# Ledger of designs, part 45: peptides against a protein of PDB entry 3C66

Target 1, 189 residues: chain A of PDB entry 3C66
Amino acid sequence: KSWANLFEKNDFFFRYKFYLEITAYTRGSDEQHLKWSGLVESKVRLLVMKLEVLAGIKIAHPFTKPFESSYCCPTEDDYEMIQDKYGSHKTETALNALKLVTDENKEEESIKDAPKAYLSTMYIGLDFNIENKKEKVDIHIPCTEFVNLCRSFNEDYGDHKVFNLALRFVKGYDLPDEVFDENEKRPSK

## One batch from the design tools (peptide; made by RFdiffusion4, then SolubleMPNN)

Design b2_p13_6_s4 (from b2_p13_6, 6 letters changed)
Fold by OpenDDE base, seed 4:
Structure b2_p13_6_s4 (fold): chain B 189 residues (1-189), chain A 13 residues (1-13)
Amino acid sequence: as target 1 above (189 residues)
Amino acid sequence: MKVRIENSVFIPE
């Protein structure tokens, strides 16, 4: 199936058993995040291409739209917590300890000028060539190559206190709540 | 930047 055909479907997060999450993190300004996330997003297609040619991978299909979120992030510890807990349904409840920035609250004085962590997450659905043997699949190399592309592109993103990048392999039942509509039921194990 | 690559080696089930 062509990418175009999948993009027209609203079942992307139900179609695959496995997903790769690529999250760009920025603790700084919205402008900084736009630049950083834009760079990361621009390279995702290269990662997809590398994944597609792996022997164990049948399909690597990107969801073309990023998921955006931001949190009030007063401390570096909070920023670390976000990066640790985000991206998995199992752990994302820990993020409830932080103030999620929404369209409804973004203009509140306590939020408007508060330090923020911005998140942009891209998803790649993965289908594997599972023939007769359950073999180990290693996607670390293409992921590392992708990271290196993002890292080496601009030295301005070298500040780990501001800019971070995460790639997380996640099962469909453990996808973050953000990928599902309110009326959708999360896939079961 | 700090980079996290998690669960990049797995057995698809």
Scores: peptide ipSAE 0.640, ipTM 0.955, DockQ to the pose 0.881
Fold by OpenDDE base, seed 3:
Structure b2_p13_6_s4 (fold): chain B 189 residues (1-189), chain A 13 residues (1-13)
Amino acid sequence: as target 1 above (189 residues)
Amino acid sequence: MKVRIENSVFIPE
């Protein structure tokens, strides 16, 4: 491959007008999160398959790499806030009230030993059939089936204080900042 | 496990 090919930017988050976000949440240890997020991620391909067969959906393409983040999460209320505000550009600024864990600060004593919420997010780009663009699309059934697969696999994830799962449909202009490079401009409406 | 499924019914405009 030429050098030019190596510098081609991934346009995944510009390619679609609509995305489905799948986020695995863990308020606990990194080991707990690794197991939980790994389970969720392993089932995403099954969700894609179910989405692809819906009449209104032309394309359902998963982004291969999960997005990882973690926050200092002292309280259950903080954990609820994260789950409420994460995944949308219009609401994600509320997360600034929490300490984001980074490679630069993770060794600080106040952060290292603090309770943490871990997030792993998978994205599916969605394209719809032109003839159905003005019609209501309902992806609730395949999403519910996906959730049930994750839930039924292991009952150890039943503690809602630790393990949670969210699926959110978002428009491209409302994607979280994490999906864009610093030099990329957010899609407009 | 708390589950959230948000905006699963929409018009793709």
Scores: peptide ipSAE 0.642, ipTM 0.955, DockQ to the pose 0.824
Fold by OpenDDE base, seed 1:
Structure b2_p13_6_s4 (fold): chain B 189 residues (1-189), chain A 13 residues (1-13)
Amino acid sequence: as target 1 above (189 residues)
Amino acid sequence: MKVRIENSVFIPE
């Protein structure tokens, strides 16, 4: 199959057993988030290149489109909770305590003027060269280099109360619900 | 910015 065929949503999130999530967080304006997430997203291909050359990684395949979400986020504690709980099926139910902003509700007065946290998430599917099932894979260095690229580009993102970045390794069965359609069955362990 | 890098060392099982 061509790489182009692997960018189909329905196939991509079932094709790999493992994924790397890259999430840009912004508690501020939509404009601030667009700039921040745009920067992060622009560097993802460089991370992919570094992952591809690791001996333990057979394939590192990025999904082409980011997943976007936003929540009403009235407090800093709420913002911390979002960053702690997002990105895993095991923990994402905690986000139900917050108001998800949707196209249907975004014009409501209580939502329109509320402080918001914005999330943009990129996914990389990973396949490994498994000769020994007990062999450790370490992707920390490429991830750190990626973070450094994002950090060094612009000092405007230094405020941790506004801008944050997360990289999370997850198994396919623990992907967030956002990557699946309602009629799709989540992968099993 | 605060950075989180989680589970970057693992056994792919």
Scores: peptide ipSAE 0.640, ipTM 0.955, DockQ to the pose 0.862
Fold by OpenDDE base, seed 2:
Structure b2_p13_6_s4 (fold): chain B 189 residues (1-189), chain A 13 residues (1-13)
Amino acid sequence: as target 1 above (189 residues)
Amino acid sequence: MKVRIENSVFIPE
């Protein structure tokens, strides 16, 4: 198989047991989100490079495309809830309390002009050298460095009511539903 | 921006 195939959705979310999720959040305009998520996405390759050199990590493989979603987000509490619950299958059902914006409903009067939270999520598949040894792996430093790069780039993103960033380590069986097609079965534990 | 880094220290099992 070519290296190109490793970046395709086809088996990416089944290939690894572990993933790092990088999510850019924006409660504001789609234009604001485009700029913010674009910045975050532009730095992911640097995070990958830092992960690859860790002794415990055999492979750090980025998925090429971000996953995009948006919700009607009337309150700051809703925005906090989204950030708390998104990115994990076990918790994402809480998001059902919010209205997911879709191509079918985006022009509805109640949705079109409503406050929205936008999400862009990048995924990195992880393979470990020490998986069978059950040794602790610490990726906090690379993650922090990545965050610092995003934070320090532009102070325009300093408003935490608008722009936020999350990195979450998840197991393959706990990936959000968005990464799977309707006909795909979620990986087992 | 508020930053969340979750489970950055783990045992890959």
Scores: peptide ipSAE 0.634, ipTM 0.955, DockQ to the pose 0.805

Design b2_p13_7_s2 (from b2_p13_7, 5 letters changed)
Fold by OpenDDE base, seed 5:
Structure b2_p13_7_s2 (fold): chain B 189 residues (1-189), chain A 13 residues (1-13)
Amino acid sequence: as target 1 above (189 residues)
Amino acid sequence: MKARIENSVFTPD
């Protein structure tokens, strides 16, 4: 496959068995989210560089386009639930309890002025070079460094009731439904 | 901000 094909959605999410998800969360305005997610997204390349130099990692390949979603989020408990459940096929069904904001419904009066949680998610495909299939891989240090970088960059993002960040390691068969088209079959275990 | 790092130690099986 050409290098360009690795950035096509349909090829990317079938290419790897493992993915790292980086999600920027904002419970506030669209403008606040645009600034926060833009900051996080701008730093993802630095995380990739740190992952690539780890001995057990053969490839760390970012998907360039973020996935955007938003939910009506009337309470702080709802916001915590979103952060707990998002990013895994096993748990994402819990999000059905909240109203997903779509292009079709965003102008509805009950949605337009409602409190919202915004999500921007970046994906990194991972391929490993391990001698033993039972060997553990530890990416905690690069992930922590990335978090610290995002945290320290601007004090405006200090309010945890508004701005949050998650890094989640996910197997390809447990990717969220958002990464697949209707005609695509989810990868098997 | 609050940060979550989930499953950062794993076995790639």
Scores: peptide ipSAE 0.682, ipTM 0.957, DockQ to the pose 0.861
Fold by OpenDDE base, seed 2:
Structure b2_p13_7_s2 (fold): chain B 189 residues (1-189), chain A 13 residues (1-13)
Amino acid sequence: as target 1 above (189 residues)
Amino acid sequence: MKARIENSVFTPD
């Protein structure tokens, strides 16, 4: 029971100073996204296992639920912009140029049939065994292995105009706004 | 698919 509490949203995004974000992107149908994001999400546990065995990593704790969002995405340039700007508080304001799809607006004629980009994001909280504050941590290998697993699993995801994947290391104070409730204060730097 | 790996080498300070 105590371990299960670690997966509750309540303090997860305040507990760690560092996070790894895994985002599955789909510019296509909701069905395409469900399949793609489901695949990515199914592999996250393997990434966690690989992270946990790295000497510099004390804890790699996955958040149990993905964050879901979607935007009206009329152009390929918009899709590239989403992938460039999403996942960081510093840059996510650029997404305000796009129409966020919500339960309130999803039935609007201008939104309902519009091209969309779908995003599913998994988070891993990270704690480190750092003896020296200047010591670098390198998680590139496990991240690359994860990417390769997702890529190699099914050829259907080969179209980069439709399916994309991002892994981003982010500091807690730079997490996207989506991870916080309206009444929660963002962690300070 | 295109994959992005960002900031995979970092100083955890």
Scores: peptide ipSAE 0.685, ipTM 0.957, DockQ to the pose 0.846
Fold by OpenDDE base, seed 4:
Structure b2_p13_7_s2 (fold): chain B 189 residues (1-189), chain A 13 residues (1-13)
Amino acid sequence: as target 1 above (189 residues)
Amino acid sequence: MKARIENSVFTPD
């Protein structure tokens, strides 16, 4: 399949058994999030390049469109909970305790001016070239380098109460529901 | 900025 097909949602989340999720978190303004997520997203290509050169990785393909979500986030504990639970189907149901901001509700008085956590998530599909399926793969180094790159780029993002970043390795069957359409069945184990 | 790197060591089974 051409590279062009990798940028379409249609089969991307069914194509790989494994994914790396990169999520930029912002508890603040939408403007703050736009700047932060934009920075993170701008560096994803560098992460891909670092992943591709690892001996155990056959393919690292980015999905080019971020997934955007926001929650009413009245407390720091809520923000921590979002960061803990987001990005896995196993745990994402815990987020139902928070008010998801939607186009339908964003103008409601209780939501409009409420503190919010913004999430932008990029996905990288991974395929591996290992002879022994029992062998561990370690992508910690390129992930750490990516984190350091994002961290060191601008001191404005130093406030951990506002700006956070997560890299999460997930299996295809454990992808968040957001990546699938209502008519799509998530991959099985 | 706080960063989380989760499950970066895994078995691709």
Scores: peptide ipSAE 0.684, ipTM 0.957, DockQ to the pose 0.859
Fold by OpenDDE base, seed 1:
Structure b2_p13_7_s2 (fold): chain B 189 residues (1-189), chain A 13 residues (1-13)
Amino acid sequence: as target 1 above (189 residues)
Amino acid sequence: MKARIENSVFTPD
């Protein structure tokens, strides 16, 4: 199948055993988040290029559409909790303690004017060229370089109470529920 | 901003 198929959801989240998640967090306005997430997303291609040249990595394919979500986030502790629990099926149920903002509820008075945390998540599917399954893969350097690129571009994002970034390696069976349709079964281990 | 890099060293088993 052509590379063009990677731009569609189709079987992307079933195709790989391993994924890298890149999440931009903003506790502030939608405008602030749009600028921050846009910057992060614009650099993902450079991260992919750095991953592809690593000897242990056979394939690094980005899913080009970001996943967007937002929560009512009254406190800094709530914001920390979101960043700790998001991005893994094992822990994401903790987010049920917060109000998810949806198209159906966003105009409710209690939600409309509430402080919010915004999330934009990009996914990279990974395949490895390793003969020995016990061999370690280290992607820390390209991930650090990516973080530095995002940080160095503009000083406006220096406030950690507002802007944050996470890179998380996850297994396909531990992907967040957001990547699957209601009729799709989560991959097994 | 604060950045988190989680599980960047792993065994692909």
Scores: peptide ipSAE 0.684, ipTM 0.957, DockQ to the pose 0.852

Design b2_p13_7_s3 (from b2_p13_7, 6 letters changed)
Fold by OpenDDE base, seed 3:
Structure b2_p13_7_s3 (fold): chain B 189 residues (1-189), chain A 13 residues (1-13)
Amino acid sequence: as target 1 above (189 residues)
Amino acid sequence: MKSRIENSVFIPE
């Protein structure tokens, strides 16, 4: 990666006060996740277009690369916990109770053959019109349309035990740690 | 489990 690419990445997560997180979850095979996350990612541009036309939104800027993670996920309760706690710095520490799959440990027998939850997260930076800054912004409709579009693509994606999708509005200071490099300071409130 | 849309109504402050 060029210095320019690194700088662009760094600037992205500091440029906006607000972000929309789109996370595709899969409790199953890596192949299942690849198909599901790939579908979701392919539709993000349509969501951006729908967000940009809202009166309160000045800019909806997608980050081009997903963030990928996976956890050992033995139970459905663990899968629910991941979906509840992921995507916020405030709550992500709860994920420490699960085994994160890494390049260093993925070949361990206990991890290799374990049930896994896969996560792919896309980010959209949001800038708002000053005139509407103190007014409520409602993005529920375009988000719902996006979810329906993704879920309706294949009947298999209706299985919530395997495939899930979350959209979360997050403030910049509450972004997950994964978006920052070790040498970067988290934005303040 | 259902798909989640969280905090979709907000004041950008």
Scores: peptide ipSAE 0.524, ipTM 0.932, DockQ to the pose 0.748
Fold by OpenDDE base, seed 5:
Structure b2_p13_7_s3 (fold): chain B 189 residues (1-189), chain A 13 residues (1-13)
Amino acid sequence: as target 1 above (189 residues)
Amino acid sequence: MKSRIENSVFIPE
């Protein structure tokens, strides 16, 4: 498929063996999250540009739409657990201990006024040069620069009790269930 | 908590 076609879901999560997940977390109001996640999303293109110029990376292709979720998050420990367990199929089942906010339950009294953690996740598909498949790839610098860029935009984003940002390199077979349709089979190792 | 950058050094296999 063309680059343009891959900005839609289609087979994006089957096309690559490797992905970079960028998750903006907010424990606060929806308004706070919209501002924070919107900022992060607006900067993803800069990260892509930095990744593409690395010798080992053949292509860094962003999926243009974020995945959105929110959980009832009554404690800071719950917020830490979300950040620890989210983003990997191996660990995401731990999130079942928390109440996922849905369209069906969001108006329930116990959920409506509860503290919430909001998540917005962007994905970048990564393809590597064949000659470099057995060589170490290091994307730490561009990732760090990206984090610094986002965090430095507003002093409020320095409050890690409210705003957090995670970048995670993930293999395709370990992507969260959210990226697949119910009828799609998870990629094999 | 700190921002997380996980598995940023790897061999793509």
Scores: peptide ipSAE 0.527, ipTM 0.932, DockQ to the pose 0.740
Fold by OpenDDE base, seed 2:
Structure b2_p13_7_s3 (fold): chain B 189 residues (1-189), chain A 13 residues (1-13)
Amino acid sequence: as target 1 above (189 residues)
Amino acid sequence: MKSRIENSVFIPE
């Protein structure tokens, strides 16, 4: 099995029972988001390395490409809602209340110059060591170190009104719809 | 909103 095949979309989101989602949020310009998300993405490999050495984790494999989305985000409350609801199939339907920016609509006058929230999401598939007893796994330390590493890189990233970062542990059946093709059925519970 | 880490302590099942 070549390592290259593990990073292809084909079965990545069906291969693992559990995933860690890493989402960089920006309410600002496309340029601001490019810098912020690029930084976060560049550090994901360091998080993977820290996860792999935990006793309870057998494998941590990153998906190599980010998922990108953007919404019209006129208020701070909308930005908080995006951050609260995104990243879970259970809650993502709330995002339908906002206007998704697409290649088809981005040039519309009501969208072109509107305030936007940008999202870039990276995924890590997780496989755990199976022991006779179910043991608690704690990934809080490496996740906190990762957040601190990203936030401390530039003083501008301390502005939580513009830049945010979320890490979410999710089950495969609760992954967002964006990770599946239209012809794919999401994993069962 | 501050950065958040959700469900970082769990039992794999």
Scores: peptide ipSAE 0.401, ipTM 0.905, DockQ to the pose 0.781; fails the geometry check
Fold by OpenDDE base, seed 1:
Structure b2_p13_7_s3 (fold): chain B 189 residues (1-189), chain A 13 residues (1-13)
Amino acid sequence: as target 1 above (189 residues)
Amino acid sequence: MKSRIENSVFIPE
C-alpha cells in the first residue's frame, strides 16, 4: 500500500503492534518551534528509508500528519518532566500537572504571556520479519543518524535548553491518548 | 538535556 493511503488516520494506530515516535520539543517561541519541528518533519522520510532496509524491518510506514500540543512551562524542570513523561500512556498522566494550552484558553492573560513548551510528534508504524523468532532488532544507528542530521542543520539547535528531539519505540497498547478518538478503544496488550 | 533515543534495541514481542 502506498504512503498516500496513510494521510488519513483511519486505523493507522490499530494496524501495527509497534510504533516509533519522533517528537520535536521547543521551549521558546512559536516561531522557533515552527522552524525546528518543520525541519524534523521534513527529514522523517529519510529515517523511514533507513529503517526499511534493515533485515528485521518488514514495514515502516509514517503517519503523515504531526500531533501538536503545547504546555505552560515556567521552569527547566517542567521542560525536563514533559520530555520524560510524554509519549507513553503509562506516564502521560503526569502532564496533567501542567497547563495544556488550547484554542479555548490561549488568550487568557495567564497563559498568553507564559513561557511555553511546544511539541510536534510524528509516528512510524513498524512491522517485523522476525517477530515470531524473538530475535533482537536494533534501530539505534538509523535513529542516531537522524538525530545528528536534524541537530547539525543549524547551530542554534545545539541549545538543549530550547530545542530537543526524542525518538521512542512504543507498543501499540502504550500509545498516547492523543492518537485515539474518544469513541475508540485502546489496543490491548 | 541531550536528545533521547529510547528503547532502540528490543525484541518485537
Scores: peptide ipSAE 0.522, ipTM 0.932, DockQ to the pose 0.735

Design b2_p13_7_s4 (from b2_p13_7, 5 letters changed)
Fold by OpenDDE base, seed 4:
Structure b2_p13_7_s4 (fold): chain B 189 residues (1-189), chain A 13 residues (1-13)
Amino acid sequence: as target 1 above (189 residues)
Amino acid sequence: MKSRIENSVFTPE
């Protein structure tokens, strides 16, 4: 399939057994998040390039559209919880304790001016060239380089109270619900 | 909280 087909959702989240999630977090203003997430997103292609050249990786295909969400985030603990629980179906239900900001509720007085955590998540589908299924793959170096690249771009992005970045390797069956439509069935193990 | 890189060493099975 052409790269062009990967720019749409289609079967992207069913095509691979493994995904790398890249989530930019911002506890601050929408403007701050726009800048931060925009930067992260702009660098994803560099990460893809680094992943593709790893011997164990056959394919690293980015899904080009970010997934956006925001939560009312009154405390730093809430922000930590979001970062801990987001990105996995196994743990994402914990986020139900927080108020999800939606188009329907964003203008409510209790939400409009509330502290918020913003999330932008990019996905990379991974296919591996491993003959022995027991062989480990290590993508830590390119991921670290990516994080460093993003964090070092501006000194403000070093403020972990505001800006955070997570890279999470996940299996397809453990992808967050957000990647599936209501009529789509989650991949099984 | 610092940036997270989770499960970057894995067995693809």
Scores: peptide ipSAE 0.517, ipTM 0.930, DockQ to the pose 0.760
Fold by OpenDDE base, seed 5:
Structure b2_p13_7_s4 (fold): chain B 189 residues (1-189), chain A 13 residues (1-13)
Amino acid sequence: as target 1 above (189 residues)
Amino acid sequence: MKSRIENSVFTPE
């Protein structure tokens, strides 16, 4: 497959068995989220570079476009729940308890002015060169460095009530539904 | 609430 083909959504999310999800969360204004998510997205290439040089990682390939979503988020507990449940197919159904903001409903009076949590998610496909399948891979250091880099960029981003960042290792069969089209079959175990 | 790093140590099986 050509490098260009890996940027096609359908090919990308079937190409790898493993993915790293990078999600920027904002409970605040759209403007706040735009700045925060834009910063995080701008630093993803640095994380990729750090992952590529780790022993056992053969490929770390970013998907170029973020996935965007937002929820009505009236409480801090709701915001914590979003961060806990998002990013895995097995847990994302819990998000159905919240109102998803869509292009169709965003102008409704009950949604338009409601408190919101915004999510922007970047994906990195991972391929490994491990001799023994039981051998562990540790990506904690580059992930921690990435988080620190983003959080330290502006003092405002230290406010965990507003701005949060999550990195989650996910198997391909457990990717969120958002990455697949309606006509696509989820990868099996 | 803090930033989260989940499953950063794993076996790729």
Scores: peptide ipSAE 0.517, ipTM 0.930, DockQ to the pose 0.763
Fold by OpenDDE base, seed 1:
Structure b2_p13_7_s4 (fold): chain B 189 residues (1-189), chain A 13 residues (1-13)
Amino acid sequence: as target 1 above (189 residues)
Amino acid sequence: MKSRIENSVFTPE
């Protein structure tokens, strides 16, 4: 199965029961986010390689396009809230308390000059080779190595007030709404 | 806030 087919959304978010979300956060400028997210995205293939060699993982397929969003983020508490609530359908409604930046509103004076949090999210679909469904899978080491790799690239990325990185294991039925089209039905449990 | 690695140990149910 060629990764080339994963450049298109198609049925990617219906194909797997489980996904790993990788989100790069930046509270700062567009330029800062572009550099940070670009770095993170450039390293995703290395994480995939590390996941593929784990005995319990049969398949690790990256979705090749990032999902981009940004919010007006006037306080550090707002930034923490974004990082806490984003990435799960169960909690993402809390983000409605913040102003989403869109192409339609980005030139509004109240939004244009406001502090912003930028988000770039990559997805990896996971399939497992486990005989016993009760057997645990541990991906903590590869994930930790990935975080360390990204954070160690530049000293500036050690500033957690500006740059953050999250890896979250999620079930397909709990994926954020952003991955589905308006006419698509969310997967069931 | 530190980088987050959430649910990295799981049962694939």
Scores: peptide ipSAE 0.516, ipTM 0.930, DockQ to the pose 0.756
Fold by OpenDDE base, seed 2:
Parts: C-alpha cells; sequence; structure tokens
Structure b2_p13_7_s4 (fold): chain B 189 residues (1-189), chain A 13 residues (1-13)
C-alpha cells in the first residue's frame, strides 16, 4: 500500500494505538473560525516534523482532513465545558447537553442566530520506538512551541474568549465517535 | 479558557 492510502480515512483510526488531537476552537463567527482553524491546520506539518525527530517517536502521521463540528454556545461556561469535554470518548457525552448544529437544524430560528462554538480537529497517529513499554514519552516542548506559533501569529488570537487551541494525547479506544463511521466498531483497549 | 496541552507526558502502553 502506498503512503497516500494512509492519508485517507480508511483504517487510519485503527492503524495506531495512540493519537495526538489538535483542536482549534472559536466562539464567534464562522469567518473567524475559518481563519483560525486554517492557520492551525497550516502549521500541523511543522509539529509533525518536530515530533518525528524525538527519539521515542517512530512515526508521526497526520490525517489530512479536519473534523468539523459546531455547537450552540450561549455562555462562556458552555464554551469552557466544550473545551473540557471534547476530544475523548469518555467525556464527549457531556456535549449532549448542548445543541449540535447540523445541516438539518442550522436554519431553525433558535439556532441560526445563536452564539456558536466552532471546532476543527486534526489528528496525528503516533507509533513509538521505545525499548521499555513503561518508559515515558514527553512531547510537551514541541506542543508548546506549536501553540505559541499559532497564538502569536495574530494578536486577535490572544483573545481566549474567542480563540482557543488544545492538544490532547489520546489512546485509540478513547477517540471521539466522530472519527468512526456508523458501521465501524471502536477499537478495544 | 486558555490553550491547553493535555497529557503531553505519557507512557505509551
Amino acid sequence: as target 1 above (189 residues)
Amino acid sequence: MKSRIENSVFTPE
């Protein structure tokens, strides 16, 4: 199989035991989110490069397409909750308390003009080159550099009430439901 | 809420 096949959804979310999630959050307009998420997405390759050179990382493989979602987000507390609960199967059910914006409901009066939080999530599949399975891997530095790079690009992105960025290391069995098709079974522990 | 980096130090088990 060519490397190109690995950039398609296909078995990407089953191929790796570990993933790094990169989520751009925007509580504002769709236009604001497009700019912010586009910037973040454009920098992911730099993070991959930094991860690949770490001794403990054998492979850092980005999934090329972002996952998009949006929620009605009437309060700042709701926005904090989204950022806290999103990105993990263990906690994502808490998001059911919010109204997910869909193509079917986006024109409803209660949704159309409501404050929204937009999410764009990129995934990096990780494989490790460690002799001892109990050895810790530290990716904090490249992740911090990535956050700083994105946040410093424009002063507007310093407004944490509007723009946020999260990087989360997750195991394959704890990936959000959004990465799987209806007919796909979630990986087991 | 500020940007977050979660579980950046981990054991890949």
Scores: peptide ipSAE 0.520, ipTM 0.931, DockQ to the pose 0.758; fails the geometry check

